# Peptides against a protein of PDB entry 4A54, part 79

Target 1, 94 residues: chain A of PDB entry 4A54
Amino acid sequence: MSVADFYGSNVEVLLNNDSKARGVITNFDSSNSILQLRLANDSTKSIVTKDIKDLRILPKNEIMPKNGTKSPSTNSTKLKSAETYSSKNKWSMD

## One batch from the design tools (peptide; made by RFdiffusion4, then SolubleMPNN)

Design b2_p24_6_s4 (from b2_p24_6, 12 letters changed)
Fold by OpenDDE base, seed 4:
Structure b2_p24_6_s4 (fold): chain B 94 residues (1-94), chain A 24 residues (1-24)
Amino acid sequence: as target 1 above (94 residues)
Amino acid sequence: SKETKEHIEKLEEKLNKSLEELKK
């Protein structure tokens, strides 16, 4: 399985310096090992994969970036800017 | 649903595993 299989997924990235980024995976540069995220403000953030401590996939029913997602909007709210969120599980148990 | 959550968690694990392989 490749990183490309996750294009369009909304993710939260925890970096080694304990900072966080949230966005939709739009691209992966295999030559430089750089993950690209579309942020809530429609800007792009490039992250070197070796700097990633942990990555989680956010549920579709959570707030998503305005653009750059391949997932259909199903009663979801768009984000206005890139933000950090709690690591608590907010997924429905239905 | 519970099933959906489990599916997402499995995919998340696969993604993290893929990223770890890239760090080698």
Scores: peptide ipSAE 0.327, ipTM 0.803, DockQ to the pose 0.083; fails the geometry check
Fold by OpenDDE base, seed 2:
Structure b2_p24_6_s4 (fold): chain B 94 residues (1-94), chain A 24 residues (1-24)
Amino acid sequence: as target 1 above (94 residues)
Amino acid sequence: SKETKEHIEKLEEKLNKSLEELKK
C-alpha cells in the first residue's frame, strides 16, 4: 500500500510543532519525502513527512468549505474518434 | 456508521504506517 492510494482524501495533519494543517492529499514526493496538501484557499502546502506527528482522515461529509473550485469540468475532449474514412477503393471491375 | 468508522480507522492506520516507513 502506498501514499498514492490516499490521493484525494481530506486529512488533518498534526505537525511536531503542534500546528495543524487541513487539506486534500494531492501528491507525494518520494525523493524528498514531501506530502502535498491542497488547502481550503486553493493554495498548496508542502509538508516534510518527518515533521508529521499524526494524520487523520476527515469524513467525506465534513463540508470542507468547498471553495467552489468548479471541479474542473473535465472538458471531455471528445476524442473525436478519427473516423477512419475507409476510402472504399471501389475497384470497379468492368 | 460503525462500519464507516472502522474503515476510516483502518485507512488511517495504513496511512500512518506508510508514513512511518517513509521516515526511516
Scores: peptide ipSAE 0.328, ipTM 0.804, DockQ to the pose 0.098
Fold by OpenDDE base, seed 1:
Structure b2_p24_6_s4 (fold): chain B 94 residues (1-94), chain A 24 residues (1-24)
Amino acid sequence: as target 1 above (94 residues)
Amino acid sequence: SKETKEHIEKLEEKLNKSLEELKK
């Protein structure tokens, strides 16, 4: 299995200096061993793989930055959590 | 779901293994 199999995954990276970065895996540079993340502000962060202490995959329900790039339709089985958050639009001037 | 958690954990293991191989 290659790092490319995880493209589009939302991850949290713990670095050797104990700092953390969160983003979507967009690319891996095999020549330089650099993992590229898209951050919530749509910026890109490059992380040298040797500096990674640990990496975890975040659940899809965590607010991914809405970058509209079509994540490949992995058939996510519809967990029908029908929580109809009825956002009552306050603007109903009845 | 428990199944989803186990699946994610397995993927994390695979990803971390892949990263360790790249450090060699």
Scores: peptide ipSAE 0.324, ipTM 0.801, DockQ to the pose 0.090
Fold by OpenDDE base, seed 3:
Structure b2_p24_6_s4 (fold): chain B 94 residues (1-94), chain A 24 residues (1-24)
Amino acid sequence: as target 1 above (94 residues)
Amino acid sequence: SKETKEHIEKLEEKLNKSLEELKK
């Protein structure tokens, strides 16, 4: 099982300095051993794996920071039906 | 649920194992 199998998981990371970070796993740099988390403010935090003391997976039912999946505002472009008022120019040729 | 807790613990174990392997 690879770290990639946990992409999208919401986690709390306890660092060796006793600081904590919470976010969604978005990427892992295998070359540099860096775990990337998306935080609640939509910023990205890079964590060196050697600095991780403990990691826990948060249950899905806890309000994941709303990834502002801005529902694509389907700008329902109300296609204003250009009612082409065909002005019937009734050319009355009298 | 107890089942959910066990499942999460198993995933955490797998993740921690994966991270430990990367530290080697």
Scores: peptide ipSAE 0.324, ipTM 0.804, DockQ to the pose 0.092

Design b2_p24_7_s1 (from b2_p24_7, 9 letters changed)
Fold by OpenDDE base, seed 1:
Structure b2_p24_7_s1 (fold): chain B 94 residues (1-94), chain A 24 residues (1-24)
Amino acid sequence: as target 1 above (94 residues)
Amino acid sequence: SEETKKHIEELEKKLNKSLEELKK
């Protein structure tokens, strides 16, 4: 399983300096080992992977970034299963 | 649900493992 399998997931990142960042995983730079997050204010934050102490996936019922994006398609069966049983995202209001 | 919680925990474990591998 690769980091790309988690694109579109809302996460909380705990850094080695004990600071936290929350956002949606939008990209991973494999050359530089940098994780890119879209934050609630629609800005982008780049985090060096070596600075990450821990990462958790936030439930769909929590506050999501304002930039409404469709849930990215994932090839992971486990991700699909988790999404099926989780609450509908705020922007998924049909 | 409890099932959803377990799936999320498993995914978190996999993601963190992937990140640790990238630190090598």
Scores: peptide ipSAE 0.345, ipTM 0.812, DockQ to the pose 0.088
Fold by OpenDDE base, seed 4:
Structure b2_p24_7_s1 (fold): chain B 94 residues (1-94), chain A 24 residues (1-24)
Amino acid sequence: as target 1 above (94 residues)
Amino acid sequence: SEETKKHIEELEKKLNKSLEELKK
């Protein structure tokens, strides 16, 4: 099993200095042994694996505080230009 | 569920094991 099998997982990393980081695993650099996390603010944090004391996987239902970048629902109110199709009542005179 | 918790714990164990192997 490889670290890549956990891409997309939300994790909490406890470092050797007792600091913590939370984010989604986005990449692992095997050459340099660096784990990359995407944080709640959409920034990235690189962590050297030798500095990791412990790692836990957070439940999917634990709403990572999505910095709700409210994707502006561009309510593209398609202003349906009410082209008033004037229903020409073609009064067919008979 | 308890089953989900157990599954997550197993995955954590596997991930931590993989990381320890990379430290060698």
Scores: peptide ipSAE 0.348, ipTM 0.817, DockQ to the pose 0.097
Fold by OpenDDE base, seed 3:
Parts: sequence; C-alpha cells; structure tokens
Structure b2_p24_7_s1 (fold): chain B 94 residues (1-94), chain A 24 residues (1-24)
Amino acid sequence: as target 1 above (94 residues)
Amino acid sequence: SEETKKHIEELEKKLNKSLEELKK
C-alpha cells in the first residue's frame, strides 16, 4: 500500500515539535519525502515525513473543510437570443 | 460504530507503516 492510496483523506498530523496540522492529503513527493496537505483556508502545507510524530485519520462525517468545490458557477450565459429584429424595411416603391 | 473505528485504526496503521518505510 502506498501513500497515494490515502489521497483525499482528512488527517491530523502531530509533528515532533508538538505542533499540529489538519488537512487533506493531496500529494506526496517521494524524492524529498514531503507530504502535502490542503488546509481549511485552501493553502497548502508541506511537511517533511521525518518530522511526523503521529498521524490520525479524521472521520469523514466531521465537516471536512469544504473543499470549495465551487460548483462551477455554470454562468448560464443566458444566450440572449439576439432576436434579430429583421426590420422588414418594406421598401414601398410607390 | 466499533467496526468503523477498527477500520480507521487499520488504515492508520497502514499509513504509519508506509511512512516508516519511507524513513528508512
């Protein structure tokens, strides 16, 4: 099982300095052993794996920071039907 | 549920194991 199997999981990371970070696992840099978390404010925090003392998975029912899946505002561009008012220039040639 | 707790604990164990393997 790889770290990638946990992408999208909401976690709390306890660091060696006793600080805590909470976020969703978005990426893992295997070359540098860096875990990336998306935080509640939509910022990204990079954590060196060696600095992790403990990691817990938070239950899904806790209000995950709303990944602002901004529902694509379907800007329903109301295609204003350009009613081309064909002004029938009735050229009355009298 | 206790089952959910057990499942989460298992996932945490797997994740921690993966992290420990990376520290080596």
Scores: peptide ipSAE 0.350, ipTM 0.818, DockQ to the pose 0.098
Fold by OpenDDE base, seed 2:
Structure b2_p24_7_s1 (fold): chain B 94 residues (1-94), chain A 24 residues (1-24)
Amino acid sequence: as target 1 above (94 residues)
Amino acid sequence: SEETKKHIEELEKKLNKSLEELKK
């Protein structure tokens, strides 16, 4: 199991200075030992792992204020169902 | 570096612990 397995998880990080940060894990820089969190205001906070006292994963149901990343309104391109006008070729046998 | 490895392992341990607690 790697840190990358937790990407996208909502977490609360308690720092050694007793400050807290909440956000989504977006990246981990292994070279510098830096955890990156996307915060509610869409800013990114970089946290050095040595400064982390405790980390908890928040339940998925905890409405982190979805920064309305506007789910790209999938322009429901209404696939206009091509009304296959079945041209009923009514073969009138007559 | 060994230090980096240690930090990763510590983070993973914390994350894993948190995940296990959430499953409970």
Scores: peptide ipSAE 0.289, ipTM 0.776, DockQ to the pose 0.658

Design b2_p24_7_s3 (from b2_p24_7, 9 letters changed)
Fold by OpenDDE base, seed 3:
Parts: sequence; structure tokens; C-alpha cells
Structure b2_p24_7_s3 (fold): chain B 94 residues (1-94), chain A 24 residues (1-24)
Amino acid sequence: as target 1 above (94 residues)
Amino acid sequence: SEETKEHIKKLEEKLNESLKKLKE
């Protein structure tokens, strides 16, 4: 199993300095051993894996405060059915 | 559920093992 199998997982990372970071795993740089997390404010934090003391996976049901990503209001552009008013040009040929 | 906790624990273990292997 690779780190890529955990992409999209919400995790809490405890660092060696006792600081904590929470976010979604978005990427892993194998060359540099860097784990990338997307934070609640939509910023990205890069964490060197050697600095990780512990990592826990957060349950999906804990609604991370969805920063109100306003679901793009699909402005249902009501395609106003262009009622082509066929103006019946009644050509009255008198 | 306890089953869910066990599954999460297993995933955490796998992730930690994967990270450990990368340090090696």
C-alpha cells in the first residue's frame, strides 16, 4: 500500500515540535519525502515526513468546518426557452 | 462502531508503516 492510497483522507498530524496540523492529504513528494495537506482555509502545507511524530485519520463524519465553499450556485441559467414567437406574418394579399 | 475504529486503526498503521519505509 502506498501513500497515494490515502489521498483525500482527512488527517491530524502531530509534529516533533508538538504542533498539530489538520488537513486533507493531497500529494506526496517521494523524492523529498514531503507530505502535502490542504488546510481548512484552502491553503497548502508541506510537511517533511521525518518531522511527523504521529498521524491519525479523522473520521469522515466529523464535518470539518466546511469553509463554506459555496457550492458553485449552479446558476441554473433557466434557458428561457426562446419562445420563437412565430409572428404569423398574415400576408393579407388583398 | 468498534469495527470502524479498528478499520481506522489499521489504516493508520498502514500509513505509518508506509511513511517509515520511506525514511529508510
Scores: peptide ipSAE 0.321, ipTM 0.805, DockQ to the pose 0.099
Fold by OpenDDE base, seed 5:
Structure b2_p24_7_s3 (fold): chain B 94 residues (1-94), chain A 24 residues (1-24)
Amino acid sequence: as target 1 above (94 residues)
Amino acid sequence: SEETKEHIKKLEEKLNESLKKLKE
């Protein structure tokens, strides 16, 4: 099994300084021993593997708080369908 | 490098252990 097999996994990383990071594994730089995580805010955090005290894989169903991207209020421009009032000019003959 | 290989091995071991615990 390779590190690449874990790409896309949601993990919690406990660092040697007792700080924690949560994110999805996006890449591993083998030359520099750097694990890259995509965080909830879509930023990328690079972690040197030697600084990792513990690594826990989180279950897939754990809803990372979706930063509620406010669904762009689709300004439904109500295209006021210009009801072309066909004014039937009743030509009253005389 | 040998050091890099060791770091990769440790990471994989931790990931494997985590996966094992998740299945239990």
Scores: peptide ipSAE 0.273, ipTM 0.770, DockQ to the pose 0.611
Fold by OpenDDE base, seed 4:
Structure b2_p24_7_s3 (fold): chain B 94 residues (1-94), chain A 24 residues (1-24)
Amino acid sequence: as target 1 above (94 residues)
Amino acid sequence: SEETKEHIKKLEEKLNESLKKLKE
């Protein structure tokens, strides 16, 4: 089994310096032994595998805290153009 | 499910073993 079999997996990486990184495995450079993660902010982080103390796979249902850039709900206030439908009182003269 | 947790644990082990072999 290769590291490539885990592409797309959401992982938490514990480094030798006790720092942590969370992201999706996007690539592995075998020549340089570098694991690439996509982070919640869509940036990429490269980690040298020799610096990895432990790696765990996060469950798919664990919504990686997307730094919810609250896409400003552009309340497209549909300017209801109050087309004043002038109720033409069609006075039907009889 | 407990079965899912076991599968994830197995995958973690395989991944860690794969990374260890690369250090070797």
Scores: peptide ipSAE 0.326, ipTM 0.807, DockQ to the pose 0.095
Fold by OpenDDE base, seed 2:
Structure b2_p24_7_s3 (fold): chain B 94 residues (1-94), chain A 24 residues (1-24)
Amino acid sequence: as target 1 above (94 residues)
Amino acid sequence: SEETKEHIKKLEEKLNESLKKLKE
């Protein structure tokens, strides 16, 4: 199991200095051991994992004030199904 | 539900363990 399995989870991080940060796990840099959180104000906080004392997962129902970042409306780019115009080569056998 | 709570606890444990292993 990897940290990536928890991407999108709302968490509260308790740091070694007893400060707390709350946000959504957006990324983990394994090379530098840095956990990235998206905060309520849509800013990103980078936390060095060595500074983490404890981490808890917040229940989904805790309405983090989603700043209504409009879920990027996945512009469903309607993949216009390439109408394969089957060129009916009407072989006119006469 | 108690089941949900247990599941979350298990996930927290796994996450903390994963992070701990990264500190080592």
Scores: peptide ipSAE 0.324, ipTM 0.805, DockQ to the pose 0.103

Design b2_p24_7_s4 (from b2_p24_7, 8 letters changed)
Fold by OpenDDE base, seed 5:
Structure b2_p24_7_s4 (fold): chain B 94 residues (1-94), chain A 24 residues (1-24)
Amino acid sequence: as target 1 above (94 residues)
Amino acid sequence: SEENKKLIEELEEKLNKSLEELKK
């Protein structure tokens, strides 16, 4: 399996300086041994592989902090409950 | 370079190990 098979994977990288980075693998530069991550703020971070102490793949269900894309205000269309006008047609037979 | 090859292999090993842990 090649590094390219992991493109799009969300990972946490522990660096040798004990700092951490989280992002999606977007590219790997084999010539320079640089792993590129897209971070939560949509910026790109380049990490030299030799500086990586540990790498873990995060489960897909781990909610990357959604950049607060404002949930489209669900215009709660107040479904006006159609008041079932039970028209009691009291057919008063006179 | 041989060094780059080693670094790639190390990355792949780490990725593979991480993937295996997720399968558990």
Scores: peptide ipSAE 0.223, ipTM 0.752, DockQ to the pose 0.715
Fold by OpenDDE base, seed 3:
Structure b2_p24_7_s4 (fold): chain B 94 residues (1-94), chain A 24 residues (1-24)
Amino acid sequence: as target 1 above (94 residues)
Amino acid sequence: SEENKKLIEELEEKLNKSLEELKK
């Protein structure tokens, strides 16, 4: 099993300095042993694997901060067709 | 589910093992 098998997984990384990082695994540089995470703010963080003390996979059901791909709420502004009530005022001048 | 938790733990172990191998 390779690190690539975990691409797209949301993880919490505990570093040797006891700091934590959370993000989605996007890439792994095998040559340099660097794990790349996409963070909640859409930035990327590169972590040297030697600095990792522990790694936890977060459950999918935990609302990952939805990358605000706000589905454009197509506010289908229902153009209420203003039924122009043509009041035919038939001014019968008779 | 408890089963899902176990699966996640297994995956974590595999991932950590892979990372340890990379540290060598």
Scores: peptide ipSAE 0.230, ipTM 0.773, DockQ to the pose 0.095
Fold by OpenDDE base, seed 1:
Order: C-alpha cells, then sequence, then structure tokens
Structure b2_p24_7_s4 (fold): chain B 94 residues (1-94), chain A 24 residues (1-24)
C-alpha cells in the first residue's frame, strides 16, 4: 500500500513540535519525503515526513469546514445484485 | 459506525507504516 492510496483523505497531522495541521492529502514527493496537504483556506502545506509524530484520518462525518469542494458524491454504485434471471428457457418442443 | 471506526483505524495503521518505511 502506498501513500497515493490515501490521496483525497482528510487527515490530522501531529508534528514533532506538537503543532497540528489538518487537510486533504493532495500529493506525496517520494524523493524528498514530503507530504502535501490542502488546508481549509485552500492553501497548500508541505510537511516533511520526518517531522510527523502521528497522523490520523478524519472520519467523513466530521464537519470539515465546507470548502465548497463538492465531496465527490461517493456514487454508492449500488452493486445491482445480479438478479440471476433464471430465464427458464422452457424450450417447449413442439 | 463501529465498522467505519475499524476501517479508519486500519487505514491509519497502514498509512503510518508506510510513512515509517519512508523515514528509513
Amino acid sequence: as target 1 above (94 residues)
Amino acid sequence: SEENKKLIEELEEKLNKSLEELKK
């Protein structure tokens, strides 16, 4: 599993200096080990991963300040239960 | 829901592990 699997997740980052940052993971620079967060004010914060003490994922139900970014409607693709239409091909041999 | 809490905890663990590996 890569950091990219968490792009778009809302997170709270606790830094080694006990400061906190909250935002959406937008990018990760693997070469420099830098995590990029979009903050509530639409600014971008770059965090060096070595400075991270702890990271938590915020539940979707926590009222993130509504920046008008339309939370992608998780189209609950209702997995249409394939109604196995047992088409009884009643081949009536006439 | 309790299920959502468990999923979040699992994701946090995976993310933290990934970050720790990157610090090595």
Scores: peptide ipSAE 0.234, ipTM 0.773, DockQ to the pose 0.094
Fold by OpenDDE base, seed 2:
Structure b2_p24_7_s4 (fold): chain B 94 residues (1-94), chain A 24 residues (1-24)
Amino acid sequence: as target 1 above (94 residues)
Amino acid sequence: SEENKKLIEELEEKLNKSLEELKK
């Protein structure tokens, strides 16, 4: 069984302080016993395994709680395609 | 729970084993 079996899995981690973290397992630091999670906001959280009270794998269909940060309506600033005005070098042949 | 502790230990064991294999 490889670490790859856990990488990319969505998990919920219950910490000893009763706080919860949800994210995708991205890395494990064996030297420091640190589990790294990618959170819904694309930030990373490092968790020391000794601080973990419970860890469960979330079913694939469980919608990671979108922290309802209203995606600010990306005002699609229409990047106006810089009209590269091709300067017609009018080669005047005489 | 004791079950949760076991799951964490199993995860750590598997991760450590895999990392050792990569070092090899």
Scores: peptide ipSAE 0.189, ipTM 0.726, DockQ to the pose 0.067

Design b2_p24_8_s3 (from b2_p24_8, 10 letters changed)
Fold by OpenDDE base, seed 4:
Structure b2_p24_8_s3 (fold): chain B 94 residues (1-94), chain A 24 residues (1-24)
Amino acid sequence: as target 1 above (94 residues)
Amino acid sequence: SENEELIKKLEEKLNKSLEELKKE
């Protein structure tokens, strides 16, 4: 198994200095041991693997703010407050 | 959940791969 098997995964990286970075794995430079992440603002961050303390994979449902993916406009379907139309059941006493 | 277990397994594999790279 190689790092390339995880390309496209959203990850959170904890560095040895306790700083954190979040992004999509886009590339790995094996010659220099550098992991490349695409960040939310579409910029690229290079991280030396020796500086990584821990790495976790984020669930796909966690919408990392990809700059361009419109959060599905939660159509605020205004739950039209079901106006309880008090349908006056006119009990037609016929 | 099955998804959480899968994610954990992938994290373990990824971290293992990174540790091996640090030793080279």
Scores: peptide ipSAE 0.188, ipTM 0.751, DockQ to the pose 0.088
Fold by OpenDDE base, seed 2:
Structure b2_p24_8_s3 (fold): chain B 94 residues (1-94), chain A 24 residues (1-24)
Amino acid sequence: as target 1 above (94 residues)
Amino acid sequence: SENEELIKKLEEKLNKSLEELKKE
């Protein structure tokens, strides 16, 4: 799997504090284990992986909010995704 | 857990991909 295939994927991240972030993967700092997301408002969020409770790749049919951010052309990964997004905030936690 | 494994797999795949990119 190439960086180009994974970067640009839409993800939803549930943090240990139960906050949620949704965005496009733009970078991963392997030295510090930091995942960088571009959010809907074009801001960036850096997340330390140890703070991640759950992470899933969003399905292609799931629409992300847009505020100046272009939709990625590719949103595919070989990673097993969690259940489709629900307003009830259901997570597998397995 | 599955989530922990997923995160680990994510890091592994990203690291692998980044290493390959460095060789280009």
Scores: peptide ipSAE 0.167, ipTM 0.716, DockQ to the pose 0.047; fails the geometry check
Fold by OpenDDE base, seed 1:
Structure b2_p24_8_s3 (fold): chain B 94 residues (1-94), chain A 24 residues (1-24)
Amino acid sequence: as target 1 above (94 residues)
Amino acid sequence: SENEELIKKLEEKLNKSLEELKKE
């Protein structure tokens, strides 16, 4: 699983200096290990991953301050639970 | 809730990924 799997997620980042940042994950620079967040004011914040103490994903129901920017409809990619269709091959020997 | 459990799992995966990046 890569950081890219979390693009579009709302997160709260706790930094080593005990400051907090909240925003949407928009990009990750793997070469420099920098996480980019879009903040509520539509600005971008770059965070070096080494400075991150903790990270949590905010629930969808948590009212992020609605700046009127249309929250991109998180296409709930319905993780289709692989219904293990146990196709019982009932080989009825006729 | 099932949603809370899913979020927790995602957080764990994300934090693990970040820790791996700190080691590189």
Scores: peptide ipSAE 0.190, ipTM 0.751, DockQ to the pose 0.080
Fold by OpenDDE base, seed 3:
Structure b2_p24_8_s3 (fold): chain B 94 residues (1-94), chain A 24 residues (1-24)
Amino acid sequence: as target 1 above (94 residues)
Amino acid sequence: SENEELIKKLEEKLNKSLEELKKE
C-alpha cells in the first residue's frame, strides 16, 4: 500500500513541534519525502514526513468546512402571493 | 464501529508507510 492510496483523504497531521495541520492529501513527493495537503482555505501545505509525529484520517461525515461551496442557492420559490382579487361586485344601480 | 476499525487500520498502514519512508 502506498501513500497514493490515500489521496483525497482528509487527515489531521500532528507534527513533532505539537502543531497540527488539517487537510486533504493531494500529493506525495517520494524523492523528498514531502506530503502535500490542501487546506480549508484552498492553499497547499507541504510537510516533510520526518516532521510528522502522528497522522489521523478524519471520518468522511465530518463536514470539514468546505470552503465556500455556495450552498445551493435555495431558489426562493417566490410564493406568488395569490392576489385575492376582491371581485368588487359593482352593483349597477340602475 | 466497523468504520472506526477500518479507519484505524488505514491510519496504521499510512503511518507505517510514512515511517518506512523516514528510514530511507
Scores: peptide ipSAE 0.189, ipTM 0.752, DockQ to the pose 0.083

Design b2_p24_8_s4 (from b2_p24_8, 13 letters changed)
Fold by OpenDDE base, seed 5:
Structure b2_p24_8_s4 (fold): chain B 94 residues (1-94), chain A 24 residues (1-24)
Amino acid sequence: as target 1 above (94 residues)
Amino acid sequence: SEMKKHIEELEKKLNKSLEELKKK
C-alpha cells in the first residue's frame, strides 16, 4: 500500500514538534519524501515525512478545504490549528 | 463500530506506509 492510495483523504497530521496540521492529501513527492496537504484556506502545506509523528483520518463530515472533495459545504472552513486533539469520536458507533 | 474499526485499520496502513518511507 502506498501514500497515493489515500489521496483525497482528510487527515490530521501530528508533527514531531507536537504541532498539528489538517488538510486533504493531494500529493506525495517521492523524490524528497514530502507529503502535500491542501488546507482549509486552499493553501498547500508541504510536510517532510520524517517530521510526521502520527497521522489520523478524519470523518467525512469534518471541515474540509473549500476546493477539496465533494464534501458538504460547512459554514466554518477555518481549521483552527490550535484545536486540541478531540478524542470525540464523530463516527457512528453503530 | 465496524466503521470505526475500518478507519483505524486504514490509519494503521497509512502510518505503516509512512514508516516505510522514513526507512529509505
Scores: peptide ipSAE 0.397, ipTM 0.838, DockQ to the pose 0.082
Fold by OpenDDE base, seed 1:
Structure b2_p24_8_s4 (fold): chain B 94 residues (1-94), chain A 24 residues (1-24)
Amino acid sequence: as target 1 above (94 residues)
Amino acid sequence: SEMKKHIEELEKKLNKSLEELKKK
């Protein structure tokens, strides 16, 4: 699978410096190895892939960025800043 | 349960893809 297969996914990125970024994957620059995220404020953040420690896909029931969700039923709003990174999957077990 | 498992597998694949990119 390629990174392009995940375009439109809402993700949380943990960087090597322990900082976090949350947004929707919009593009990948293969020439520079840069992952582009659309953030909750509709800005774009470019992240060098070598700086990524870990990446998780956020559940559909979480808050989505304004211009990142293709689901018409999902209300676009600011991402919860207080949400801590967890390896625990929050998706329903059903 | 199936959906959760599916997402976990996608995360694994995505992280694997990123690791492969780091090697280039």
Scores: peptide ipSAE 0.395, ipTM 0.838, DockQ to the pose 0.081
Fold by OpenDDE base, seed 4:
Structure b2_p24_8_s4 (fold): chain B 94 residues (1-94), chain A 24 residues (1-24)
Amino acid sequence: as target 1 above (94 residues)
Amino acid sequence: SEMKKHIEELEKKLNKSLEELKKK
């Protein structure tokens, strides 16, 4: 299992400084240990993996950034870049 | 649910992969 297996996943990254970033995994630089996220505004954020405290995968029914997602867009509404996730889990509990 | 378990498993695998990278 590699980070590349998760390309296209929408994620929330919690950093060691308690800041958060949300985006779609688009690339991983193995030489520099840098994770790249496509943000809601279609910009790219680079994160050093050593700065990551925790990473969670967001539900597919959530609003995703354009360009780089594996899931079709179901909503025209955009999220703000690097917003914190405050919504409850929308995945079925069945 | 099976879907929740599947997502949690994937998340665990991703975090594990990142932790292994931090050790290098």
Scores: peptide ipSAE 0.392, ipTM 0.837, DockQ to the pose 0.082; fails the geometry check
Fold by OpenDDE base, seed 2:
Formats: sequence, C-alpha cells, structure tokens
Structure b2_p24_8_s4 (fold): chain B 94 residues (1-94), chain A 24 residues (1-24)
Amino acid sequence: as target 1 above (94 residues)
Amino acid sequence: SEMKKHIEELEKKLNKSLEELKKK
C-alpha cells in the first residue's frame, strides 16, 4: 500500500513540534519525501514526512477544500473547529 | 462500528507507510 492510495483523504497531521495541520492529501513527492496537503483556504502546504509524528484520517463530512477529491462517505458531522488530536475518529455507524 | 474499524485500519496502514518512508 502506498501514500497515493490515500489521495483525497482529509487528514490531521501531528508534527514533531506538536503543531497540527489539517487538509486533503493531494500529492506525495517521493524524491523529496514531501506530503502535500490542500488546506481549507485552498492553499497548499508541503510537509516533509520526517517531520510527521502521527496522522489521523478525518471524517469525510469535514470541510473539504473546493477543488479536492471527495474523500469517503460524507457523514454530515459538523466540523468541530477545535478537534484535538486525541479525539478518536468520530466515525460512528450506530 | 464496522466503519470505525475500517477507518482505523486505514490510519494504521497510512502511518505504517509514512514510517517506512522515514527509514529511507
């Protein structure tokens, strides 16, 4: 399985400096080991993979950038503005 | 839920892929 299998996924990236970035995975530069995220403001953020501490996949119903590939099933979960990294993926079927 | 389990598995796979990239 490759990083490309997750293109279009909305993710939260926890960096080694404990900062966070949220966006849709749009590209991975294998030559430079750079993950590209499209942010909510439609800008692109490049993250060096060595700086990534952890990554979680956010529910599809979170605010997607306008030009992003629709990630999996949009459950209308209101974008909780301040989801802490410790919050388990609120993907509930029940 | 089945969906929760599925997303957790995907997260695990993605993080594993990233860890493998860091080792190169």
Scores: peptide ipSAE 0.394, ipTM 0.837, DockQ to the pose 0.080; fails the geometry check

